# Peptides against a protein of PDB entry 7Q4I: the designs that were tried, part 127

Target 1, 281 residues: chain A of PDB entry 7Q4I
Amino acid sequence: HENSTIAERLYSEVRVLCWIMTNPSNHQKKARHVKRTWGKRCNKLIFMSSAKDDELDAVALPVGEGRNNLWGKTKEAYKYIYEHHINDADWFLKADDDTYTIVENMRYMLYPYSPETPVYFGCKFKPYVKQGYMSGGAGYVLSREAVRRFVVEALPNPKLCKSDNSGAEDVEIGKCLQNVNVLAGDSRDSNGRGRFFPFVPEHHLIPSHTDKKFWYWQYIFYKTDEGLDCCSDNAISFHYVSPNQMYVLDYLIYHLRPYGIINTPDALPNKLAVGELMPEI

## One batch from the design tools (peptide; made by RFdiffusion4, then SolubleMPNN)

Design b2_p20_1_s2 (from b2_p20_1, 10 letters changed)
Fold by OpenDDE base, seed 4:
Structure b2_p20_1_s2 (fold): chain B 281 residues (1-281), chain A 20 residues (1-20)
Amino acid sequence: as target 1 above (281 residues)
Amino acid sequence: SLDKIYEEAQKRAEERDKLY
C-alpha cells in the first residue's frame, strides 16, 4: 500500500554511486551492515579498502591502513571511480562504514542541480578552507563534474592538491576542490535546517549534551540550533551509527508507520541550469 | 555510547587543529 512513484523516478533521474570508506578489519563488523541496510538504495555501491572482498564488493586500493592514510585512500578511491564508474552515476557519495544515509532525501536535494555543475554537498565546516569544506564523517557528495575536476585537474598538480597521503582527509579534498573552482554547496533545507550530520540523531535532537566551548560550534559553517528544529524532515546522513543502530534506523524510517498519517511530498523544485546554485538559506 | 562518540570526534578535531 506504499506509493513510491516519485522515489522511483528520482532513483532513475538522480543516479548515485556510493563509495564506503572501510578497511579489512571492518568488512564483517561494519561494512556488511551498510550493504544490508541503506547501501542497497544506492544505484551503485562500492567499498573502498586495502583488501579485495568479492562478497562485499570491496576494492583493494594501493594504500596503507590507518587514519594517516585516509587522504591517500580518498584520492585513490576517486581515481578508481573516474577510471571505471564516472558514467555509472550522476553523483558520487563518500561515506564512512559507520555513516547512515537516507538516499531518497539526498536525491531530493540534488534533483535541481546539473551533474555538470562543479559542486559538492555535505555538512559544511568553516576552518582552514575559505569557502568551507564538508565533514568526512557526515559524508559528502560530488557531482560528476566535481569528480572530473578533482581527478583530472587537481590531483596531478601538487600546487593544487597535496601529493602525499598525510593530512585530514576532509580538509585536503576541500582544499583541492576549492583550487579547481568546485563550489561548496549549501545542503540546508528551505527552513534553514541541516541535512548532513556528523553525529548520531540523539546528539542533534537532544540539547545540552555539549557546552558552548564544544569544537563543533566553532567548526559549523552555518549557524544551527539543537533540538527538534535542528534537523530537516528530509535529513540525509548521520555519523557514528553502530551496526545495530543501522537496522533500527532502517526499520523506523522505511517500515514503522503511525496508522492514519500520510505524508504528502512537496513538489519538486525547478531544475537549475549548468553552473547555477540554489539561493543560500 | 555518546561519551565514546564525543571522545572520537574530539580527537578528530584536535588532529585537524594540529595539522593546520
Scores: peptide ipSAE 0.604, ipTM 0.952, DockQ to the pose 0.792; fails the geometry check
Fold by OpenDDE base, seed 3:
Structure b2_p20_1_s2 (fold): chain B 281 residues (1-281), chain A 20 residues (1-20)
Amino acid sequence: as target 1 above (281 residues)
Amino acid sequence: SLDKIYEEAQKRAEERDKLY
């Protein structure tokens, strides 16, 4: 027996629409495995592609394929969401088709925040954007107000948001969001541990895989440690997760239990007012 | 493999650094 009462409450109160960045060549190879694993725990799951797939619930966006079109796809995805789904959720997660997300942990992080607060969360990087931006691969989540500002205020203005489809997707959305005063939030837990990760768990949990010159250490906005203390007990996402690893993670997180160990969840924090953020650590 | 992940991640970082 499992008691999911709190998780069910958060499912209803912290509604999350997840959109998955994919392409037609990855519908069967990657995207379907997201749908069969963590994606089923979203309140709404949409796959953003260049081709329609009714089995996957994929949307054909009016964009080309390739890395140079990722920014274009992100813009069109959020336009689509704003037009069709803005009231279907409170929070709007972008993830890649090789991102794994523990949606319950994301709801826990988001619980105190108003969806009317212009904020977004993810793995914050420091270069190129003054307030920082969120790593595209780790996934990032926008409040409803952030989506509104992005689509209504930023996208129509070439001075605020890049009009062409070129550029790094995560940097470009970060610039646009900054220009409309959407705050780059702190996703770390109360112990200062990260929740969104741009690599697989193995990379973060096992120290000394990379030297100090590794780009990630220069990019990360908040200082982070490697090893067991790298990651929150309530970690939210990992990137570069293979389809097979998604099923392994699903089993380990949701099915495998050490007998006789019962986790008691921490009390929910107080809700914040509109525009209020949790204190930075 | 982890090496392939690092190679891909490095490529993405380099692409950002070239663009900005």
Scores: peptide ipSAE 0.606, ipTM 0.951, DockQ to the pose 0.781
Fold by OpenDDE base, seed 1:
Structure b2_p20_1_s2 (fold): chain B 281 residues (1-281), chain A 20 residues (1-20)
Amino acid sequence: as target 1 above (281 residues)
Amino acid sequence: SLDKIYEEAQKRAEERDKLY
């Protein structure tokens, strides 16, 4: 038996709608495994596709398939969320169908923030956007106010947000959000360790997979290390997680326990005022 | 495999670098 009282409290107080970027060819191969694993811990789970799937709860967005349409799909997904689901949650997570997310850790990170604060979180990259932008693959989470600003203020204005569906999805949303004063938050824990990761755990935990010329080291906004200090004990997401690995992670995180070890959670931080961010580390 | 992941990630980075 476990005590989940704090997790249950956060489930109620930090409501998260998760939308999953997918396509019809991946409904059975990838998306259903998200639904059967970490996606079940979202307050609401929606799959954004080009075809409807009632078994998956997939929505058919009016967009084409292919990498060139990812930005278009993101715009339509958030329009759909704003129209139908803006009051169903406080926070709105985008993830890929090969992203794994520990939703409880995300709720813990988000707890002090007001959903009326125009902020979003993820793995922050530095190129092309002054304040940075969040990696698309690691997943990123918008406050309710950030979604409102994106859909109502940014999307209708071609000067603020690209009207075409072309471009890098994560860069384009990052530009749009910056232009409406949505802040790119710091997702790091109190020790300065990252929580959103654009690769699998193995990449981050095991050093020397890449050289210093590897693009990631040039892209990452905050300095990060490899090895055990790479990642928060309260890490939130990993990308390029296979369907089989999702079940393994689900077992390891939620079921496998070292007998006789009891973890006491840290106290929840004080809630921030609207517009207030956590102090920089 | 990690190699395939790196290849895909590299491709995405290169696509960004070409667009901006």
Scores: peptide ipSAE 0.605, ipTM 0.951, DockQ to the pose 0.812
Fold by OpenDDE base, seed 2:
Structure b2_p20_1_s2 (fold): chain B 281 residues (1-281), chain A 20 residues (1-20)
Amino acid sequence: as target 1 above (281 residues)
Amino acid sequence: SLDKIYEEAQKRAEERDKLY
């Protein structure tokens, strides 16, 4: 009884390769649950690890394990993607093995953009990078051109991109992308509500007595409110989602329906020319 | 099920990629 015609169209027209940051200890604990939930809705799903896992479709990157190697993994992951998969998709999503993504909402956001536009999207943070950078945990998506510029232009040049594997992964890629003129896009909806979230839905939706001193409020590039107005109806991602919560979210988003309520999707926006961005909200 | 829809869509996409 569900009409998925538009979603199917976007699946074909807005091809997304999702790569998941993981490690061998998380293949069974976390990554497999991504594969069994939202990862199925990617056009291509790859798990980037330090060990191969044929059941998971995990790639063994030539990197060590540990938090200090996340930047190294990101560099090698995008090198691998560029070498093997650059034509398999139009957009390239990085997510963690505890990130949940509504891929249809991401395709909707990306639809007007050319994959040849050097742009990337996510939860934009303001520190360290002039144009901002995208939160690593919320996941971020690069256009094909952004991947090309990152791998071909930025990575080989130590002046443009950090050669060692240390540093905050999301900040470092943000610096590299800025240095090759990849634009940090605005992922907010037409109402100015965010789509990529670095925490679980509960943390964003519930006005918690989060201390006004909470770092997040200082890091967000765009001002956002707490509560129901925090989040787009077309939200794309949440972070720190447990394996069990991934199945809950899958049920709530894709299966649970309030009887008698029909949601009519908004019309697709006009496609932008190469290099054009949506007007700032 | 939504899973079948995606499986069918993926199959169609793969078939298209083989035709180019």
Scores: peptide ipSAE 0.023, ipTM 0.453, DockQ to the pose 0.016; fails the geometry check

Design b2_p20_1_s3 (from b2_p20_1, 10 letters changed)
Fold by OpenDDE base, seed 1:
Structure b2_p20_1_s3 (fold): chain B 281 residues (1-281), chain A 20 residues (1-20)
Amino acid sequence: as target 1 above (281 residues)
Amino acid sequence: DLDKIYEEAEKLAEERDKEY
């Protein structure tokens, strides 16, 4: 029998609404597999699409399909969340339909923070936005106050937030959030290891002879090592995860156990005051 | 079993949503 008492406590105290970026062509191919794997561990799970799907719990947003509309879809998704679901959770995760998330590890990272703190977390990139922005593919999580500021203060003002639906979704939300003083948090663990990853585990864990010219090394905000030290033992997300790999990850993380090895979780940190961040490492 | 806890929590949430 697993002792899940701490995970149960965090499930109640750190409520997460997960919204999944998808489209009608991916409802059956990808989104359904999110719902059947890691998405079931969210306090609320919503699929944001251009068509309604009652089996998936997909919402039809008033946006067109295609890569050029991702920013438009993100704006409408957060408007929808603010209007219908702002009190259903404390934290609001955006993920893609090929992102895998360990929600318990995210709750652990978020536990010390107040949802009234204007902060968001993810894989931080340094270009285009002074404080950085969070990679769209790795997924990013906003506090309730960050969602409020985004929807109420940023979106209505073309000087603070781009009115057009064009542009890189993650960069544009990063600009908007900076302009309303939402802080780009540090997602790294106490050892300085990352938790949100814009690629599959294999690409981070195995030192690939990735050309030092690979854009990722120029984009990462914090220096990260390749290999086994790349990733936190409490990693939160990976991107480009196939539907089959989601089931493999679900089995490996939640079902497969090495007999005779018992992991004792670290003590929960003290809760921070509203507006307070963890010290930078 | 965490999966059972999540399933129970979902059922409780669905029951609450039916009462409103």
Scores: peptide ipSAE 0.005, ipTM 0.371, DockQ to the pose 0.016
Fold by OpenDDE base, seed 2:
Structure b2_p20_1_s3 (fold): chain B 281 residues (1-281), chain A 20 residues (1-20)
Amino acid sequence: as target 1 above (281 residues)
Amino acid sequence: DLDKIYEEAEKLAEERDKEY
């Protein structure tokens, strides 16, 4: 007896194409488990690889394999999306094959925004890019207009976007997007809690004696706390999620219910005009 | 069954996109 009416509405009104960064060695090991868990809740799911896999719906991008080609894959992935799928969705999520995403929570965050607003969201990091950039592992979501600007305006111009395939993928797209005035949005909830996470839930939720020197604390754009207050109740993503943990998360989020506790969703915010952002928290 | 919910929502979305 689950009332999904609002989730169904958001599924129709906030269309999300998810593309998964993967490689042929991970098709069976990782990507398949994305397809069988959270990826099925995307309006469209595409696996971006170097080899075609019809069972997975993997696309063979004209890129080599290896960590040094991730930026090349991202460029080709968004080119492919723009050419074939730009009208199939309103929002375009990049995730890794070990990223877990609660797509409903992403739709909720995105609902007020116009897909014609040049904006993207994720776990915002402060280094290297003035407005910040979104962590690659946590996943990041571009508006349709952001994809258009990236592919049409940024990629063809070596002054705006790195032509080489080398570099940190998330930093390089962040630079390109900034250079075409795509805004690095604030993905935090109304309480200032993060929604996109570059690590597993355990790492964020458990006050670990993480050395205050841990790079993450220097990279985060917005100050965040450790522990239960780290994370929005409407968290969107976690990274380094094993295939087995994807099924655990699916069970915990979508199936496991505490009897007698009814969660009433907050009212949807007003829709923003094109170019408008939610007020900073 | 969440899978049925999403299937129904997908059909509704497809129908909407045909009307535009």
Scores: peptide ipSAE 0.006, ipTM 0.364, DockQ to the pose 0.015; fails the geometry check
Fold by OpenDDE base, seed 4:
Order: structure tokens, then sequence, then C-alpha cells
Structure b2_p20_1_s3 (fold): chain B 281 residues (1-281), chain A 20 residues (1-20)
């Protein structure tokens, strides 16, 4: 018998709306597998597309498809969330249709923070944005206040937020959020290990998988090593996860157990006041 | 079964949202 009392408590106290970036060609190929795996652990799950799909719960946003429209889709997705769902959750996760997320680990990271704190979390990158920005592929989570500031204060002002739909969506939202004083949080655990990953587990866990010249090492905001010490025991996300790998991860994380090993969860940290952040590690 | 826990919690959340 699994003792899930803490997970149940966090599910109620740390409400997460997950929106999935997808397109009509990926509804059946990718998005459906998110819905059947980790997406079922969100308090609310919405697929943001260019076409409606009632079976998937996909929303047709007024945007075109393709990589050049991802920023446009992100803006319209958060506008839609603000208009229809801002009170349905405390935190608002963006993920791709090939991102896998351990939602319980995200709730654990978010637990001390007020949703009224203007903050967001993810895999922090250092280029282009002074405070950093969160990698689009790893997924990123905004507080309710961060969504409010983005939609109400940033989006209507072309000086604060790019009005056209071009550019890297993660960089552009990072610029907008910085311009309205939404803080780029530190998502690392108490040991300084990362929680959001822009690649599959194998890429991070296997040392020397990439050349030292690989762009990722220049982009990461916090220095992290590859290998067994790369990743938090409470890791939150991985990217480029195939549909088949989503089911494998779901089995390994939630079903497969070594007999006789019982993990005792760490004590929950104290809650922070509005505007307070955890100390950087 | 975590899936049942989430389903029950969703129902509880929906019921709470109807009361307020």
Amino acid sequence: as target 1 above (281 residues)
Amino acid sequence: DLDKIYEEAEKLAEERDKEY
C-alpha cells in the first residue's frame, strides 16, 4: 500500500494547470500520450492547438502553425488561460507534446511559494535575458501573479513585450516577464541539482554524451555536471520524450518498486511570504 | 493507486468550485 497522503495534500494545496503546446498533426501522435500518462496528474490539462479537438480537450487558438508561430501561440495560450482559467489553478505549466513531467515533484518545489509571488520556474538559460529565461522544451511554470502580469501588463505594451509572433518563444516570454518584474526562480534542489531538463534522461545521466562545445553548456544559467549527480532525485521534467518512452517513464516512476525499499519523503519547507524566494543554492 | 487519488481530488475540486 502506497502512502500518498502528502501527494494528495499537495494536489489540493498546489493546484497546477498544465497547458500543452501542440498542433493538429500531433493530436493523435503525441498529445494523446501526454493525456494518457503524466498529464492526468495535473489539476487541469489543456491542449493548445490551431484546431479544436473535443476528444483531446484541445483549444483552437487564433494562430498559424509552424516554429515561427510558437511565440504567437504562447501569447494566445496565456490570454486564453487568463480569461477562462486564472482561478482554476495556482500555477500554470507550459510543456511541449514531447515533454514528460513528474507533477508531484513540481508541487514539492512550488509548495513554499505563494502563487501571488511574481515568479516562474524551469531550466534557466543565461543568454538574451539579464535574469535568464526558462527553456521552452524543458517546460516552465508561472505563478498566477506571473500570468496576470504577463497578460495584463506586458502583452498590451509593445515596449515591454514583442507584438509580432516571430522569435524564440521561450526567449520572448522571458523578456516580457523580466520587463514586468516577474522573477526567474531557481528550480535546483537543496543539493544544487537541476529539476527541469531540456533533453531525455539518457542525455543528462550519461557522462560525456555531448562535446564540451555543445551549446547547452554555454546556455545553462547554473553550472551542472553530467552523470548521476546531474539530476535531482525530485526531477520535474524531461524533453524529447517519445510517446513510447512516456509509458516507460510512467511505469518506472509510478509502478516499478524495489521490494523492501521505502522512500520517506523529506519534510515540507516553511511557506514563504508573498514576494519571498528560497535562497539560491 | 495514484490515478484514483487524482480522480477523487478532481471531483472534490469540482465540487468546491460549484459551492463558491
Scores: peptide ipSAE 0.005, ipTM 0.374, DockQ to the pose 0.016; fails the geometry check
Fold by OpenDDE base, seed 5:
Structure b2_p20_1_s3 (fold): chain B 281 residues (1-281), chain A 20 residues (1-20)
Amino acid sequence: as target 1 above (281 residues)
Amino acid sequence: DLDKIYEEAEKLAEERDKEY
């Protein structure tokens, strides 16, 4: 028997709309596996594409395909969300079709924050944007107020937000959000461990894969370690997760149990006022 | 393949460094 009472409470109190960046060639290869695994745990799940797919629940955005159009697709995705779904959730997650997300852990992180606080979370990178920006591949989550500011205040103003569709989507949204005073939050746990990851678990858990010159160590906003201390026990996301690995992760996280070990969840933190952030670690 | 992931990520970072 499993007790999910706290998870059920958070499902109702911390509503998350997940939108998945995909394309028509990946609907069957990748996106359907998100829908069959972690995407089921979102309050609402939408696939943002250039073609409609009724089986997938994919939306055809008015954009072209290709890496050079990802920023255009991100702008149109959030415009679509604001127009049709802004009241369907409190928080709005962007993920790729090869990102895996533990939605319960994200709800736990978001619980103290007001959706009316202009804030967003993810794996924070330091280059190009003064306050930092969130890695696109690790996924990033905007509050309802952050989405409002992005769509209503930033997008219509070429001085605040890039009007063309070129550029790195995560850098460009980071610039736009900074320009409308949306705060780049700290997603680390109370031990200073990260929760959003731009690589697979193996990359972060095993130190031997990268040297000190690896770009990631220059990009990360917060100092992080490798090995078992790399990652929060309440980690939220991993990137470059294959379709097969999504099912493996689903099994390991939600089904496989060591007999006789019972985890007791920590108490929920106090709720913050509008505009208030958690204390820095 | 983890090596392919690293190579792709490195290429993307290099492209960003050229753009910004």
Scores: peptide ipSAE 0.427, ipTM 0.919, DockQ to the pose 0.842

Design b2_p20_1_s4 (from b2_p20_1, 10 letters changed)
Fold by OpenDDE base, seed 3:
Structure b2_p20_1_s4 (fold): chain B 281 residues (1-281), chain A 20 residues (1-20)
Amino acid sequence: as target 1 above (281 residues)
Amino acid sequence: SLDEIYERSEKLAEENDKLY
């Protein structure tokens, strides 16, 4: 018998709406596997597409398909969330249809923060945005206040937020959020280990002879080590996860247990005041 | 309960194994 009492408490106190970036060609191939695995652990799950799918609960956004429209989809997705769902959650996660997320670990990270604090979290990258921006593939989570500022203050102003639908989605939202004083939070654990990952677990856990010239090492905002010390014991997300790997991860994380090892959760941190952040490590 | 969410995930994995 598992004791889920703390996880149930966090499910109630740290409400997360997950929206999944997808397209009609991926509804059956990818998105349905998110719905069948980690997406069930969100308080609300919405698939943002260009076509409606009643089986998937997909929303048809007024955007075209293609890589050049990802920023357009992100803008329309957050408009839709603000109009219909802003009070349904405290935190609003963007993920791709090949992102895997451990929602309980995200709730644990978010627990001390007020949803009225203008903050967002993810895998922080350094280029293009002064405070940094969050990697689109690793997924990123906005507070309710961050969503409000993005939709109400940033999007209507072409000087604050790009009106065109072109550009790197994660960079463009990062610029918009900075321009409305939404803070790019630190998602690292107390040991300085990352929680949001823009690649599969294998690429982070295995010290690859990745050429030190690999773009990722120039883009990461915080210095991280490779190998087993790369990743928090409370890691939140991985990207480029195939549909089959989602079921494998779901089994390994939630079902497979080493007999006789009982994990005792750490004590919850104290709640922060509105506008307060955890000290940077 | 979270347990029901987990049990439903197992049943769906089993159903998915039948489709493949």
Scores: peptide ipSAE 0.019, ipTM 0.575, DockQ to the pose 0.019
Fold by OpenDDE base, seed 2:
Structure b2_p20_1_s4 (fold): chain B 281 residues (1-281), chain A 20 residues (1-20)
Amino acid sequence: as target 1 above (281 residues)
Amino acid sequence: SLDEIYERSEKLAEENDKLY
């Protein structure tokens, strides 16, 4: 007995195209499990690969495989999206084939924003890019206008966007987006808790799981605590999620319920004007 | 280096894959 009326409304009003970064060796091992779990909740789901797979709905991008080609794949993925799918959604999520996403929570975060606002969201990191950039593994979501600016304004200009395929894809897209005035949004909830996570829930929820010198604490743009206060009740993504863990998360999030506890969703915020951001927390 | 970060992330992923 679930009331999904608000989620259904947001599914219609906040359309999300999810593209999954994958490769042919991961089609069956990882990407298929995304398609069988959280990827079903996207308005459109596309797997971006170097080989076509009709069962997966994978696109063969004109790129090589390997880490050195991730930036090339990201550029070609967004070109493909812009050419074929720019009107199929309002928001465009990049995720890895081991990223788990609660799409409803992403729609909730995105609801107040206009897709014509040049903005993108994710786990914001502070190095290399002045406004910050979004962690590639946690997944990041671009507005339709952000995709337009990236593909039409940034990519064709070597002064604005790196023309070669080398480099960290998340840093490089972050530089390109900054150079075309796409804003690095704040994805934190009203309590200042993060929503996009570059690791599994355990790594964020369990204090002292990582060394205090762990690079993550130097990279995060916003200070976050460890433990239960690390993470929004409306968290959006986790990374390094194994295929089996995706099914576990699907069960825990969508099926497992504590009997007698009724969650009443918060009221939707007011919609923002084009170019307007939520107030800083 | 960024490469070291990615290598560490890969090791974490591999360790997670061992839990799989």
Scores: peptide ipSAE 0.014, ipTM 0.495, DockQ to the pose 0.082; fails the geometry check
Fold by OpenDDE base, seed 5:
Structure b2_p20_1_s4 (fold): chain B 281 residues (1-281), chain A 20 residues (1-20)
Amino acid sequence: as target 1 above (281 residues)
Amino acid sequence: SLDEIYERSEKLAEENDKLY
């Protein structure tokens, strides 16, 4: 029997709405498997699509399909959330239909922060945006105040936020958020290890899996090592996770246990004031 | 409860294993 008392507390105190970026062709192939695995652990789960699917709980956003419309879909998704769901959660996660998320670890990271703090978290990249931006594939989480600022202050102003639907989705939201003073938070753990990952665990955990010239090493905002020190023991997300790998990860993380090893959770940190961030590591 | 979520996840894993 598991003792989930702390996880249950965090489920109540750190409410997360997860929205999944998908399309009609992926409803059955990918999105359904998110709903059947890690998406269940969100306080609210919504699939953002171009077509309604009542079985999936997919919303038809007024956008076209294709890679050139991802930014348009993100804008409409956050408008929809703000209009219908801004009070249903404290934090608002974007993930792809091939992102896997350990929601409990995200709640742990978010616990000290006020949802009224204008902050967002993810895998921080350094190019294009001065404070950095969060990788789209790794997923990123906005505070309620960050969503408010994005939708109410940024989106209506073409000087602050790109009005067309073209461009890299993650870069464009990163620019918009910076322009309304939403802070790009540090998602690393107390050991300086990352929590949001734009690739599968294998690509991060195995040293020399990629060439040192691989773009990722130029994009990553914080220095990180390869191998076991790459990744927090409280890692939050991985990307390019196949539907089958989602079930494998669910088994490995939530069911498979080494007999006789008891993991005692660290004490929760003190809550921060509104506008306060954790010290940089 | 989280337990109910986990139990549902187990059932779905079993269902997925039957589909493949």
Scores: peptide ipSAE 0.020, ipTM 0.536, DockQ to the pose 0.019
Fold by OpenDDE base, seed 1:
Structure b2_p20_1_s4 (fold): chain B 281 residues (1-281), chain A 20 residues (1-20)
Amino acid sequence: as target 1 above (281 residues)
Amino acid sequence: SLDEIYERSEKLAEENDKLY
């Protein structure tokens, strides 16, 4: 028997709507596996697509398919959320159909923050946006106020937010959010370890000199280490997770236990005032 | 292949729905 009392409390107090970026070709191949694994731990789960799928609970957004439409999908997804679901949650996570998320760890990170604080979290990158922006693949979470500002203040103004559907989705939302004073939060733990990851655990845990890692070190906003110290014990997300790896991660995180080891959770931090952030490390 | 991964993933999904 597990004691889930704190996790159940956080499920009620830190309500998360997860929206999954997908397409019709990935409904069965990828998105269904999100729904059957980590997505079931969201307070609300919605799949954002170009075609409706009632079995998946997929929404048909008025956008075309292809990489050049990802920014268009993100804009329409947040419009849809604002119109239909803004009161269903306190926090609004974007993830890809190959992102894996430990929702309990995200609730723990978000617990001290007010959903009325204009803030968003993720894997922060430094290029193109002065305050930084959050990596699209690692997933990023907006407060309710951040969603309101994005949809109501940024999107209607071409000077604040790109009207075209082209561009890097994560960079474009990062520019829009900065322009409406939504703060790019620090998602690191108290030890300065990252929680949102744009790659699979293996790529962060195992030092490797790949060209992909080379750009990552140039893009990462905060200094990070390789190896076991790369990652928080309360890590939130990983990207490029295959459907099979989602079930493996679900088993390892939620079912596999080392017999005789009992983890006691740290005490919850004090809640912050509206507009207040945790100190940067 | 990607197709083999998807087919295995569907079987794992069905098994996971029975176990959990």
Scores: peptide ipSAE 0.022, ipTM 0.544, DockQ to the pose 0.025

